Peptides against a protein of PDB entry 5D63. Designs and how they scored, part 52

Target 1, 292 residues: chain A of PDB entry 5D63
Amino acid sequence: SLRRGIYHIENAGVPSAIDLKDGSSSDGTPIVGWQFTPDTINWHQLWLAEPIPNVADTFTLCNLFSGTYMDLYNGSSEAGTAVNGWQGTAFTTNPHQLWTIKKSSDGTSYKIQNYGSKTFVDLVNGDSSDGAKIAGWTGTWDEGNPHQKWYFNRMSVSSAEAQAAIARNPHIHGTYRGYILDGEYLVLPNATFTQIWKDSGLPGSKWREQIYDCDDFAIAMKAAVGKWGADSWKANGFAIFCGVMLGVNKAGDAAHAYNFTLTKDHADIVFFEPQNGGYLNDIGYDSYMAFY

## One batch from the design tools (peptide; made by RFdiffusion4, then SolubleMPNN)

Design b1_p12_8_s2 (from b1_p12_8, 6 letters changed)
Fold by OpenDDE base, seed 3:
Structure b1_p12_8_s2 (fold): chain B 292 residues (1-292), chain A 12 residues (1-12)
Amino acid sequence: as target 1 above (292 residues)
Amino acid sequence: TLEELLSLPLAK
């Protein structure tokens, strides 16, 4: 079954993603097919899937940017019914905004069925052009029509998944204690993470003994990422991944504070030195404490 | 131990 998380939803037939046009929060904003750039933040194309309690395989889909929800216009079962962004809530009972999401017959892609109408989200005619119509359309779960098949590329991790990634890392001290701050985290590409670092002013900040040293840099980076998240996205129920670690050197006589994020595949962590913006697989310290 | 680590100053 599909896990709660943030997804980039890509058509199985053509290189097109489900896009909320202009990221607009207005009711009735068209959801369309649009090109995307791999390994980047596709701002209008990220969707938070929230599972509905006690309703199997059924979700709301909240656009991360606009904070609005995928909505089948009037819940109509007619082929060609518009799919739009519309105001809503994560645990709504409105069948216009409830989507049953299950694996297609190919075992890799998903189909997205409206709970009420039983029609499927369809990239009309498989049109790969920007702005192509996405609509409700008749179909069945076992059909192989690529117009109605979607890859759900997970762009976030749960706190448990982050914890597991940390646990696999060889640079964790035996006394390590981790403190989880949130439940679900959008994982940023390094380029975006670096840009936040640059925009924070940290590259120009002067190291000063004790008064503005490693812990200050690391906390400032986390604060910058938090603010970036709040300023960038209208949806709630997730955070932006950016951790803080305290680590001890091999000699056991010195400690350092630094940041960390997750690798592209979400399987590992990578260390980030906020004093110089460097990414390292080995920062020379073993972490005994983290919060993220 | 954790107690020993907590006594280490962060100086870098």
Scores: peptide ipSAE 0.282, ipTM 0.906, DockQ to the pose 0.668
Fold by OpenDDE base, seed 2:
Structure b1_p12_8_s2 (fold): chain B 292 residues (1-292), chain A 12 residues (1-12)
Amino acid sequence: as target 1 above (292 residues)
Amino acid sequence: TLEELLSLPLAK
C-alpha cells in the first residue's frame, strides 16, 4: 500500500507529470500533464498523499506548492470530467477529493481512482504536451491503459526512515541519541540544499571562537532550510530535511557540530559542513547526538 | 559515556 509522503506523480506512458497549472491556489485551477526535470524540484508537481484512517488505500492529494487538493469536478463519473486544484483539508470527507490509490496490474505503477465516482485519473489521450488535460475517466483496476497508470516517485522520507538511514551509517557513536522533530521530510537535491546554504549568507559568515562557531553554523543552516520551506510551500504536514549533528573525533577529545542530509535514494545520510558547503561521507566525527 | 561527550567543547 502507498505510504504517506510527498510524491512526484509521473505518467507510465509518457514523460509527463501531474502538474497544478501555474501552481495557483485558486479553486478550479486545472491539473494538467507537464514535462519535468529529474532530480530537481518540480515546484508545481509535488503532492502530499495523506492516508484516510479506516478507508483502505484512500488518500487526499495536497499540492505542495499551492496547498490545494486534487479535486474531481462535481464528483462526476462522466468521462472527461476535469480534475482541478481546490481548497480542502487532509482528512476531508468530500468524495471529490478522496482518491483510492493502488497498484496497477503491472505491479509498479499506480492507478488513482476517485472514491466517489470510481473513475480514474487519466492523462487524456496520453498527450505528452505541456498543459495536456487530466480528467476523470472510466476504467478498471486491471486495465493496462497507460493513460491511467502513474509512477509515484517518493520525494520524502518518514522520520522512521530517516532514523533507519542514520542507524546504518558507520559514523554514529555508540552513545548516539537522535531527536525527531517532524514526521515527514521532503528530501532536497544537493543543488537545492547548496543554494539554500548560499542564500543564507553562511558562505560569508566569519568563524569566531564560541560566539559564532560550528554549532552556530549548523543551526543557522537548519534555520535557513526551515525558512526556505516555509517561504516556498503552502502545504502543511511536512518539513524539509536538514539535520544537525554533534560528533566526537576519533581521539575522543574534541567535538564538532555539522549538518547532514539524505542521499538521493534515501537509504543513507551524507554529512554537510556548513562552514564551507562541503558534502562528505566521512566528516571525521562520530555523531553522539542529532536532531532533525 | 554521553556525559563525557557533553563535556567536550565544540571548538571547530
Scores: peptide ipSAE 0.281, ipTM 0.907, DockQ to the pose 0.709
Fold by OpenDDE base, seed 5:
Structure b1_p12_8_s2 (fold): chain B 292 residues (1-292), chain A 12 residues (1-12)
Amino acid sequence: as target 1 above (292 residues)
Amino acid sequence: TLEELLSLPLAK
């Protein structure tokens, strides 16, 4: 079953992703196929899938940027019915915005079926051009038509997944205590994480004993990421991953405060030194405390 | 111990 999370949804046949045109929050904004750049934030192409309680394999899909929801126009079962962004809520009962998402017959891609109409999200004619029509279309779960098959690239982690990634890292002290702040986290590419760091002013900040040292840098970075998240996305129900750690050195006589994020595959953590913007697999400290 | 760690200065 598809888990709650943020997904980049890519067509199985052509290099096109499900895109909310211009990221507009206006009702009726077309959802279209659009090119994407791997390992970047594809701003208009991220979707929060919220599972509907007690309705098997059924979700709302909220565009992260606009805060609007994938909507089958008038819930029509006619082939070619527009799929648009529309205002909604995560746990709506409106069948126009309820999508049953299950594995296709190939076992790797998914199909997206409207709960009410039973038609499928279709990249019309498999058109790979920017702005290509995405519509509801007749189909079946077992068909192999790539126009209706989608890869769900998970762009977020649950708090449990983050906790697991931390737990298997070799640079965690035996006394470690972690404090989870949120439930679901968008994981940023390093390039985006670095850009937030640059924009925060931290690269030009002067280290000063106690008054502005490691803890100040680390907390400032987390605050910058939090603000970036709030300013960038209209959807709710998720956070941006950026952790703070306190760690002890090998000698056990000094401590350091630093940041951390997750690797691209979400399986491991990587340490981030906010004083110089460096990413390290070993920062020289073993973490005894984290909050994220 | 945790108590010992909590007493360490964050000097970096």
Scores: peptide ipSAE 0.280, ipTM 0.906, DockQ to the pose 0.705
Fold by OpenDDE base, seed 4:
Structure b1_p12_8_s2 (fold): chain B 292 residues (1-292), chain A 12 residues (1-12)
Amino acid sequence: as target 1 above (292 residues)
Amino acid sequence: TLEELLSLPLAK
């Protein structure tokens, strides 16, 4: 089953992703095929999939940028019916916004079926051009038409997944205590993480004994990421991943505060030194406390 | 111990 999370949804046939045109929050905004850049934030192409309780394999899809939901116009079963962004709620009963998402016959891609109409999200004619129509279209679960097959690339982690990544890291102290702040986290590419760091002013901040030292840098980075998230996305129900750690050195006589994020595959953590913007696999400290 | 760690200065 597809997990709750944020996904970049890419067509199985052509290098096109499901895009909310201009990221607009207006009702009826077209959802279209659009090119994307791997390993970057594709701003209008991220979707929060929220599973509907007690309805198997069924979700709402909220556009992260606009905060609106994928909507089959009038819930029509007619082939070619527009799929648009529309205001909604995560646990709506409106079948226009309920999508059954299950594996296709190839076992790797997914198909997206409207719960009410039973039609499928279709990249019309497999058009790879920017702005290509995405529509509801007749189909079956077992047919192999790539116009209706989509790869769901997970862009987020659950708190449990983050916890697991921390737990397997070799630089965690035996006394470690972690504090989870949120439930689902968008994981940023390093380039984006670094840009937030730059924009925060931290690169120009002066280290000063106690008054502005490691803990201040680390907390300032987390605050900057949090603010970036709030300012960038209209959807709710997720956070931006940026952790804070306290760690002890090998000698056991000094501690440090630093940040951490997740690697590209979400399986491991990487440490981030907010005083210089460096990413490290070993920061020279073993974490005894984290919050994220 | 945790208490010992809590007493460590954040030196950097």
Scores: peptide ipSAE 0.279, ipTM 0.905, DockQ to the pose 0.701

Design b1_p12_8_s3 (from b1_p12_8, 5 letters changed)
Fold by OpenDDE base, seed 5:
Structure b1_p12_8_s3 (fold): chain B 292 residues (1-292), chain A 12 residues (1-12)
Amino acid sequence: as target 1 above (292 residues)
Amino acid sequence: ELEALLALPLAK
């Protein structure tokens, strides 16, 4: 079954993603097909899938940018019914905003069925153009029509997945203690992570003994990422991944504070040095404490 | 080479 998480939802037939037009939070904003750039933040194309308790394979889909929800207009079962962004809540009982999401017959893509109407989210005519209509359309679970098949590319990790990635890393001290601050984390591409670092002013910050040293840099980076998240996204129920670590060197006579993020495949961590913006697989320290 | 703090608290 589909896990709770943030997804980039891409059509199985053409290189088009489910896009909330202009990222607008207005009720009735069209959801459309739109081009995307791999390995970047596609701002209007990220959806938080929240599973509905005790309703099998059924979710709300919250647009990360607008904080509004995927909504089948009037819950109509007519083919061509508009799918829009609309105000809502994660655990709504409104069937216009409840979507049953299960694997298609190909075993890789998903189909998205409206819980009430039993129609499917359809990229009308498989149109790959920007602004192409996405609508509710008649269909069946076993049909192979790519207009109604979607890849759910997971852009986030659970706290458990992050914990597992840390546990696999060879640069963890035997005394390691980790503290999880949130439940689900949007994982940023390095380019975005670096841009936040640049915008924070840290590249121009002066290292000063004790008063502004490694711990200050590391915490400032995390604060910058947190603020970026709050300023960028209107949806709730997730955080932006940026960890802080304290580590000790191999000799045991020096300590350092630094950041870390996750690799693209979410399986490993990579260390980030906030004093110079570098990414390293080995920062020269073994972590004895982390919070993220 | 980046300077490191020698006296950060260690986890126990």
Scores: peptide ipSAE 0.037, ipTM 0.760, DockQ to the pose 0.119
Fold by OpenDDE base, seed 3:
Structure b1_p12_8_s3 (fold): chain B 292 residues (1-292), chain A 12 residues (1-12)
Amino acid sequence: as target 1 above (292 residues)
Amino acid sequence: ELEALLALPLAK
């Protein structure tokens, strides 16, 4: 079953993703097919899937950028019915905004069925052009039509998954204590993480003994990422992944504060030095405390 | 190159 999380939803037939046009929060904004760039934040193409309690395999899909929800216009079962962004809530009872999402017959892609109409989200004619129509369309769960098959590429991790990634890292001290601040985290590409670092002013900040040293740099980076998240996205119910660690060296006579993020595959952590913007697999310290 | 904490923070 599909897990709660943030997804980039890509057509199985052509290189097109489900896009909320212009990221607009207006009711009735078209959802369309649009090209995407791998390994980047595709701003209008991220969707938070929230599972509905006690309704199997059924979700709302909230556009991360606009904070609006995927909506089948008037809940109509007619082929070609528009799929739009519309105001809503994560746990709505409105069947226009409830989507049953299950694996297709190929076992890799998913189909997205409107809960009420039982029609499927369809990239009309498999059109790969930017702005191509996405509509509700007649279908079945077992047919192989790629117009109605979608890859759900997970762009976030749960707190449990983040915890597991940390636990796998060899640079964790035996006395490690981790503190989880949120439930779901959007994982940023390094390029975006670095840009936030640059925009924070940290590259020009001067290290000063105790008054502005490693802990201040690490906390400033965490704050910058938090602010970036708040300023960039209208959806709620998730955070941006950026951790703070305290570590001790092998000799046990020096400590350091630094940041960390997750690797592209979300399986491991990578350390980030906020004093110079470097990414390291080994920062020279073993973490005894983290919060993220 | 990088400067570290002068003392270890107390664990909670």
Scores: peptide ipSAE 0.037, ipTM 0.763, DockQ to the pose 0.118
Fold by OpenDDE base, seed 2:
Structure b1_p12_8_s3 (fold): chain B 292 residues (1-292), chain A 12 residues (1-12)
Amino acid sequence: as target 1 above (292 residues)
Amino acid sequence: ELEALLALPLAK
């Protein structure tokens, strides 16, 4: 079953993603097909899937940018019914905004069925052009029609997944204690992570003994990422991944504070040195504490 | 555990 998380939802037939037009928060904003760029933040094309308790395989889909929800207009079962952004809540009972999401017959893509109408989210005519209509359309779970098949590219990790990634890293001290601050984390491309670092002013910050040293740099980076998240996205219920670690060297006579993020496949962590913006697989310290 | 104040500084 689909896990709670942030997804980039891509058509199985053409290189088009589910896009909230202009990222607008207005009720009735069209959801359309739109091109995307891999390994970048596709601002209007990220969706937080929130599973509905006790309703099998059923979710709300919140647009990360606008904070509005995928909505089948009037819940109509007519083919061609508009799918729009509309105000809502994560655990709504409004069937216009409830989507049953299960694997298609190909075992890799998903179909998105409106809970009420039982119609499917359809890239009309498989149109790959920007602004192509996405609508509710009749269908069945076993059909092979790529217009109604979607890849859910997971762009986030749960706290448990992050914890597991940390646990797999060889640079963790035997005394390690991790502290989880949130439940779900958008994982940024390194380019975005670096840009946040640059925009924070940290590249020009002066190291000063104790008054502004490694811990200050590391915390400032985390704060910058947090601020970026708050300023960039209107949806709630997730954080931006940026960890802080305290580590000790092999000799046990020196410590350091630094950041870390996740690799593209979300399976491993990579260390980030906020004093110089470097990414390292080995920062020279073993972490005895992290919070993220 | 060691305190962060024991950290080695890095050059820019």
Scores: peptide ipSAE 0.039, ipTM 0.762, DockQ to the pose 0.303
Fold by OpenDDE base, seed 1:
Structure b1_p12_8_s3 (fold): chain B 292 residues (1-292), chain A 12 residues (1-12)
Amino acid sequence: as target 1 above (292 residues)
Amino acid sequence: ELEALLALPLAK
């Protein structure tokens, strides 16, 4: 079953993603096919899938940028019915905004069925052009039509997944204690993470003994990422991944504070030195405390 | 366990 998380949803037939046009929060904003750039933040094309309790394989889909929800207009079962962004809530009972998402017959892609109408999200005619119509359309779960098949590229991790990634890392001290601050985390590409670091002013910040040293740099980075998240996205129920660690060296006579993020495949952590913006697999310390 | 951080500045 599909996990709660943030997804980039890509058509199985053509290089097009499900896009909320202009990222607009207005009710009735068209959801369309649009080109995307791999390994980047595709601002209008990220969707938070929230599973509905006790309704198998059924979700709301909140556009991360606008904070509005994928909505089948009037819940109509007519082929060609518009799919739009519309105001809503994560656990709505409105069947216009409830989507059953399950694997297609190919075992890799998903189909997105409206809970009420039983029609499927369809890239009309498989049109790869920017602004191509996405609509509800008649279909079946076993049909191989690529217009109705979508890859769900996971862009986030749960707190449990982050915890597991940390646990696999060899640079964790025997006294390690981790503190989870949120439930789901958008994982940024390093380029975006670095840009936030640059925009924070940290590259120009002066190291000063005790008053502005390693812990201040690490906390400032965490704060900068948090603010970036709040300023960038209107959806709620997720955070931006940026961890803080306290570590001790092998000799046990020196400590350091630093950041960490997740690798592209979300399986491992990589350390980030906020004093110079460097990414390292080994920062020279074993973490005895982290919060993220 | 170290409860105080004793880190040195890094080159910028």
Scores: peptide ipSAE 0.035, ipTM 0.747, DockQ to the pose 0.253; fails the geometry check

Design b1_p12_8_s4 (from b1_p12_8, 4 letters changed)
Fold by OpenDDE base, seed 5:
Structure b1_p12_8_s4 (fold): chain B 292 residues (1-292), chain A 12 residues (1-12)
Amino acid sequence: as target 1 above (292 residues)
Amino acid sequence: DLAALDALPLAK
């Protein structure tokens, strides 16, 4: 079954993603097919899938950018019915905004069925052009029509997944204590992470003994990421991944504070030095404390 | 106590 999380939803037939046009929060904003750039944030194309308790395989889909929800217009079962962004809530009972999402017959892609109408999210005619219509369309779970098959590429991690990634890293001290701050984390590409770092002013910040040293840099980076998240996205129920670690060197006579994020495959952590913006697999310290 | 260890800056 599909896990709660943030997904980039890509058509199985053509290189097109489900896009909320212009990221607009206006009711009735078209959801369309649009090109995307791999390994980038793809701002208007991220969807938080929130599972509905006690309703099997059924979710709301909240556009991360706009904070609005995927909505089948009037809940109509008519083929060609518009799919739009519309105001809503994560646990709505409105069947216009409830989507049953299960694996397609190919075992890799998913189909997205409106709970009420039983029609499927369809990239009309498999059109790969920007702005191509996405609509509710008649279909079945078992048919192979790629117009109605979607890859759900996970762009976030649960706190448990993050915890697991930390746990398997070799640069963790035996005294390590980790503190989880949120439940689901959007994992940023390094380029975006770096840009936040640059925009924070940290590259120009002067190290000063005790008053603005490694811990201040590391905490400032986390604060910058948090603020970036709040300023960039209207959806709730997730955080932006950016950890803080305290570590001790091999000699056991010095400590350092630094950041970390997750690798592209979400399986490992990579350390980030907020004093110079560098990414390292080994920062020279073993972490005895982290919060993220 | 690790909390008492020196916090080091990155050398520049």
Scores: peptide ipSAE 0.036, ipTM 0.735, DockQ to the pose 0.315
Fold by OpenDDE base, seed 2:
Parts: C-alpha cells; sequence; structure tokens
Structure b1_p12_8_s4 (fold): chain B 292 residues (1-292), chain A 12 residues (1-12)
C-alpha cells in the first residue's frame, strides 16, 4: 500500500511528471504533464498523498506548492475530463478529490483511480510535451497502458523512517535521546540544502565564544530551513528535514552541535557542519541528543 | 541535552 508522503509522480511511459501548471492555486488550474530534472525540487510537481481513514488505498493529493488538491472536474466519468487543481482539505469527502492508488499490473507503477467516477488519471496520448493534457479516462486495473501508469518517487520520510536512519548510524552515543518534532519530512537535495545555508547568512557569520558558537550555528540552520519551507510551500502537514544534534567526542572531553540530513536514498544520515557548509559521514562526535 | 553540552568544552 502507498504510504502517506510527498511524491514526485512520473509517467511510466515517458519522462513526464504530473505538474500543476504555473503552480497556481486558482481553482481549475490544469494539471499537465511536464518535464522534470532528477535530484531537484521540481516545484510544481510534488504531491502530498494523505490516506483516507477506513477507505482502502484512497488518498487526497495536495500539490505542495499551491496547497490545492488534484480534482476531477465535476467528477465526470467521461474520457477526457479535465484534472485540475482545486481548493480542498486533506480528509475531504468530495469524491472529485479522492483517488484510489494501487499497484498496476506491472507491480512497480501505480494507477490513480478517481474514487467516484472510477476513471483513471491518464497522460493523454502519452504526450511527453510540456503542458500535455492529463485527464480522467476509462480503464481497468489490469491493463498495461502506460498512459495510466505512474511511478511514485517518494521525496519524504516519516518520522519513524528518520528515526530508523539515525539508529543505523555508527556515530550515535549510547545515551542518545531523539526528539521527533514532525510526522513527515521533505528531504532536500544537498544542493538545495546548501543554498538555504548560503542564503541564511551563516557563511558570513562570525564564531564567537559562547555567544555565537556551534549551537547557534546549528539552530540558525534549522531555523533557516524552517523558514524556507514556510516561504516556499503552501501545503501543510509536513516539515522540511533538517536535524540538530549534540555530540560528544570519543575522548569525552569535547562536545559539539551540528546539523544532519538524510542521504538520497533516505536510508542513512549525513552530518552537516553549519560553520562551513560541509557534509561529513563522520563529524568526529557521537550524538547524545537530536531533534528533528 | 544542553546541560551536557555546557558541561563540556565546546568544539569550534
Amino acid sequence: as target 1 above (292 residues)
Amino acid sequence: DLAALDALPLAK
């Protein structure tokens, strides 16, 4: 079953992603196929899938950028019915915005079926051009038409997954206590993470004993990421991953505060030194506390 | 644990 999370949704047949045109929050904004760049944010192409309680395999899909929801126009079952962004809520009962998402017959891609109309999200004619029509279309779960098959590339982690990644890291102190602040985290590419760091002013910040030292740098980075998230996305119900750690060295005679994020595959953490913008697999400290 | 951090020499 598809987990709650943020997804980049890519067509199984052509290199096209589900895109909310211009990222507009206006009701009726077309959802279209659009090219994408791997390992980048792809601003208008991220969707928060929220599972509906007690309705098997059924979700709302909130565009991260606009905060609007994938909506089948008038809930019509006619082939070619527009799929648009429209205002909504995560746990709506509006069948125009409820999508049953299950594995296709190939076992890798998903199909996206409107709960009410039972039609499927279709990249019309498999058109790979930017702005290609995405519509509701008749179909079945078992047919192999790639126009209706979508890869759900997970761009986020749950708090539990983040916790597990931390637990696997060898640089965790025996006294470690972790504090989870949110439930779901968008994981940024390092390039984006670094850009936020640069824009925060931290590269030009002066280290000063106690008054602005390692903990201040680490907290400032987390605050910068938080602000970036708030300023960048209109959707709610997720955070941007950026952790703070406190660690002690092997000798036990020095402590440090630093940041961490997740690796591309979300399986491990990588340490980030906010004083110089460096990414490290070993920062020289074992974490006894983290919050993220 | 900030108390623990404060109790140890801080790394630059």
Scores: peptide ipSAE 0.033, ipTM 0.735, DockQ to the pose 0.657
Fold by OpenDDE base, seed 3:
Structure b1_p12_8_s4 (fold): chain B 292 residues (1-292), chain A 12 residues (1-12)
Amino acid sequence: as target 1 above (292 residues)
Amino acid sequence: DLAALDALPLAK
């Protein structure tokens, strides 16, 4: 079954993603097909899938940017019914906003069926143009129509997945203690992570013995990412991944504070030095404490 | 006890 998480939802037939037009939070804002750039944020194209308790394979889909929900207009079963953004809640009982999401017959893509109407989210005519209509359309679970097949590219990790990635890293001290702050984390591309670092003012910050040293830089980066998240997204129920670590060197005669994030495939961590903006696979320290 | 950064010499 599909896990709770943030997804970039891409058509299986053409290079088009499910896009909330202009990221608008207005009720009735069209959801459309739109081009995307791999390895970027794609601001209006991220969706938080929240599983509905006791309703198998059924979710709400919240647009991260607008905080509104994917909504089948009037819950109509008519082919061509508009799919829009609309105000809602994560655990709504409104069948217009409930979507059953299961694997298609090809075993890789998913189909998105409205819980009430039993119609499917359809990229009309497989149109790859920006602004192409996405609508509810008749269909079946077993047919191979690529207009109704979607790849769910997971853009987030659970706290458990992050914990597992840390545990796999060779630069963790035997005394390591990790502290989890949130449940689900949007993982940023390095380019975005770096931009937040730049915008924080840290590149121009002066290292000063004790009063503004490694721990201050690392905590400032964590705070900057948190603020960026709050300022950028209207949806709730997730955080932006940015960790803080304390580490000791091999000789045991020096300690350091630094940041870390996850690699693109979410399988590993990469260390980030907030004093110079560098990404490193080995920062020269073994972590004995982290919070993220 | 390595739980606290202050317990060790700081690098940068």
Scores: peptide ipSAE 0.032, ipTM 0.725, DockQ to the pose 0.695
Fold by OpenDDE base, seed 4:
Structure b1_p12_8_s4 (fold): chain B 292 residues (1-292), chain A 12 residues (1-12)
Amino acid sequence: as target 1 above (292 residues)
Amino acid sequence: DLAALDALPLAK
């Protein structure tokens, strides 16, 4: 079953993703096929899938950027019915915004069926052009039509997954205590993480003994990421991943504060030094405390 | 646990 999370949803037939046109929050904004760039944010193409309690395999899909929801126009079962962004809530009872998402017959892609109409999200004619129509269309769960098959590329991690990634890292002290602040985290590409760091002013900040040292840099980075998240996305129910760690060196006579994020595959952590913007697999310290 | 964080400035 599909887990709660943020997904980039890519067509199985052509290199096109489900895109909310212009990221607009207006009711009736077209959802369209659009090209994407791997390992980038793809701003208008991220969707928070929220599972509906006690309704098997059924979700709302909230556009991360606009905060609006995937909506089948008038809930119509007619082939070619527009799929748009529309205001809503995560646990709505409106069948226009309820989507049953299950594996297709190929076992790797998913199909997205409207709960009410039983039609499927369809990239019309498999059109790979930017702005191509996405519509509700008749179909079945078992047919192989790539116009209705979608890969769900997970762009977020749960707090449990983040915890597991930390636990696998060799640079964790035996006294480690972790504190989880949120439930689901959008994981940023390093390029985006670095850009936030640059925009924060930290590259120009001066290290000063005690008054503005490692802990201040690390906290400032986390604050910058938090603000970036709040300013960038209208959807709720998730955070942006950026951790703070306190670590001790092997000799046990020095400590450091630093940041960390997750690797591309979300399986491991990588350390980030906010004093110079560097990414390191080994920062020279073993973490005894983290919050994220 | 260490009472305070003691770190050297890092190159930028």
Scores: peptide ipSAE 0.032, ipTM 0.735, DockQ to the pose 0.260; fails the geometry check

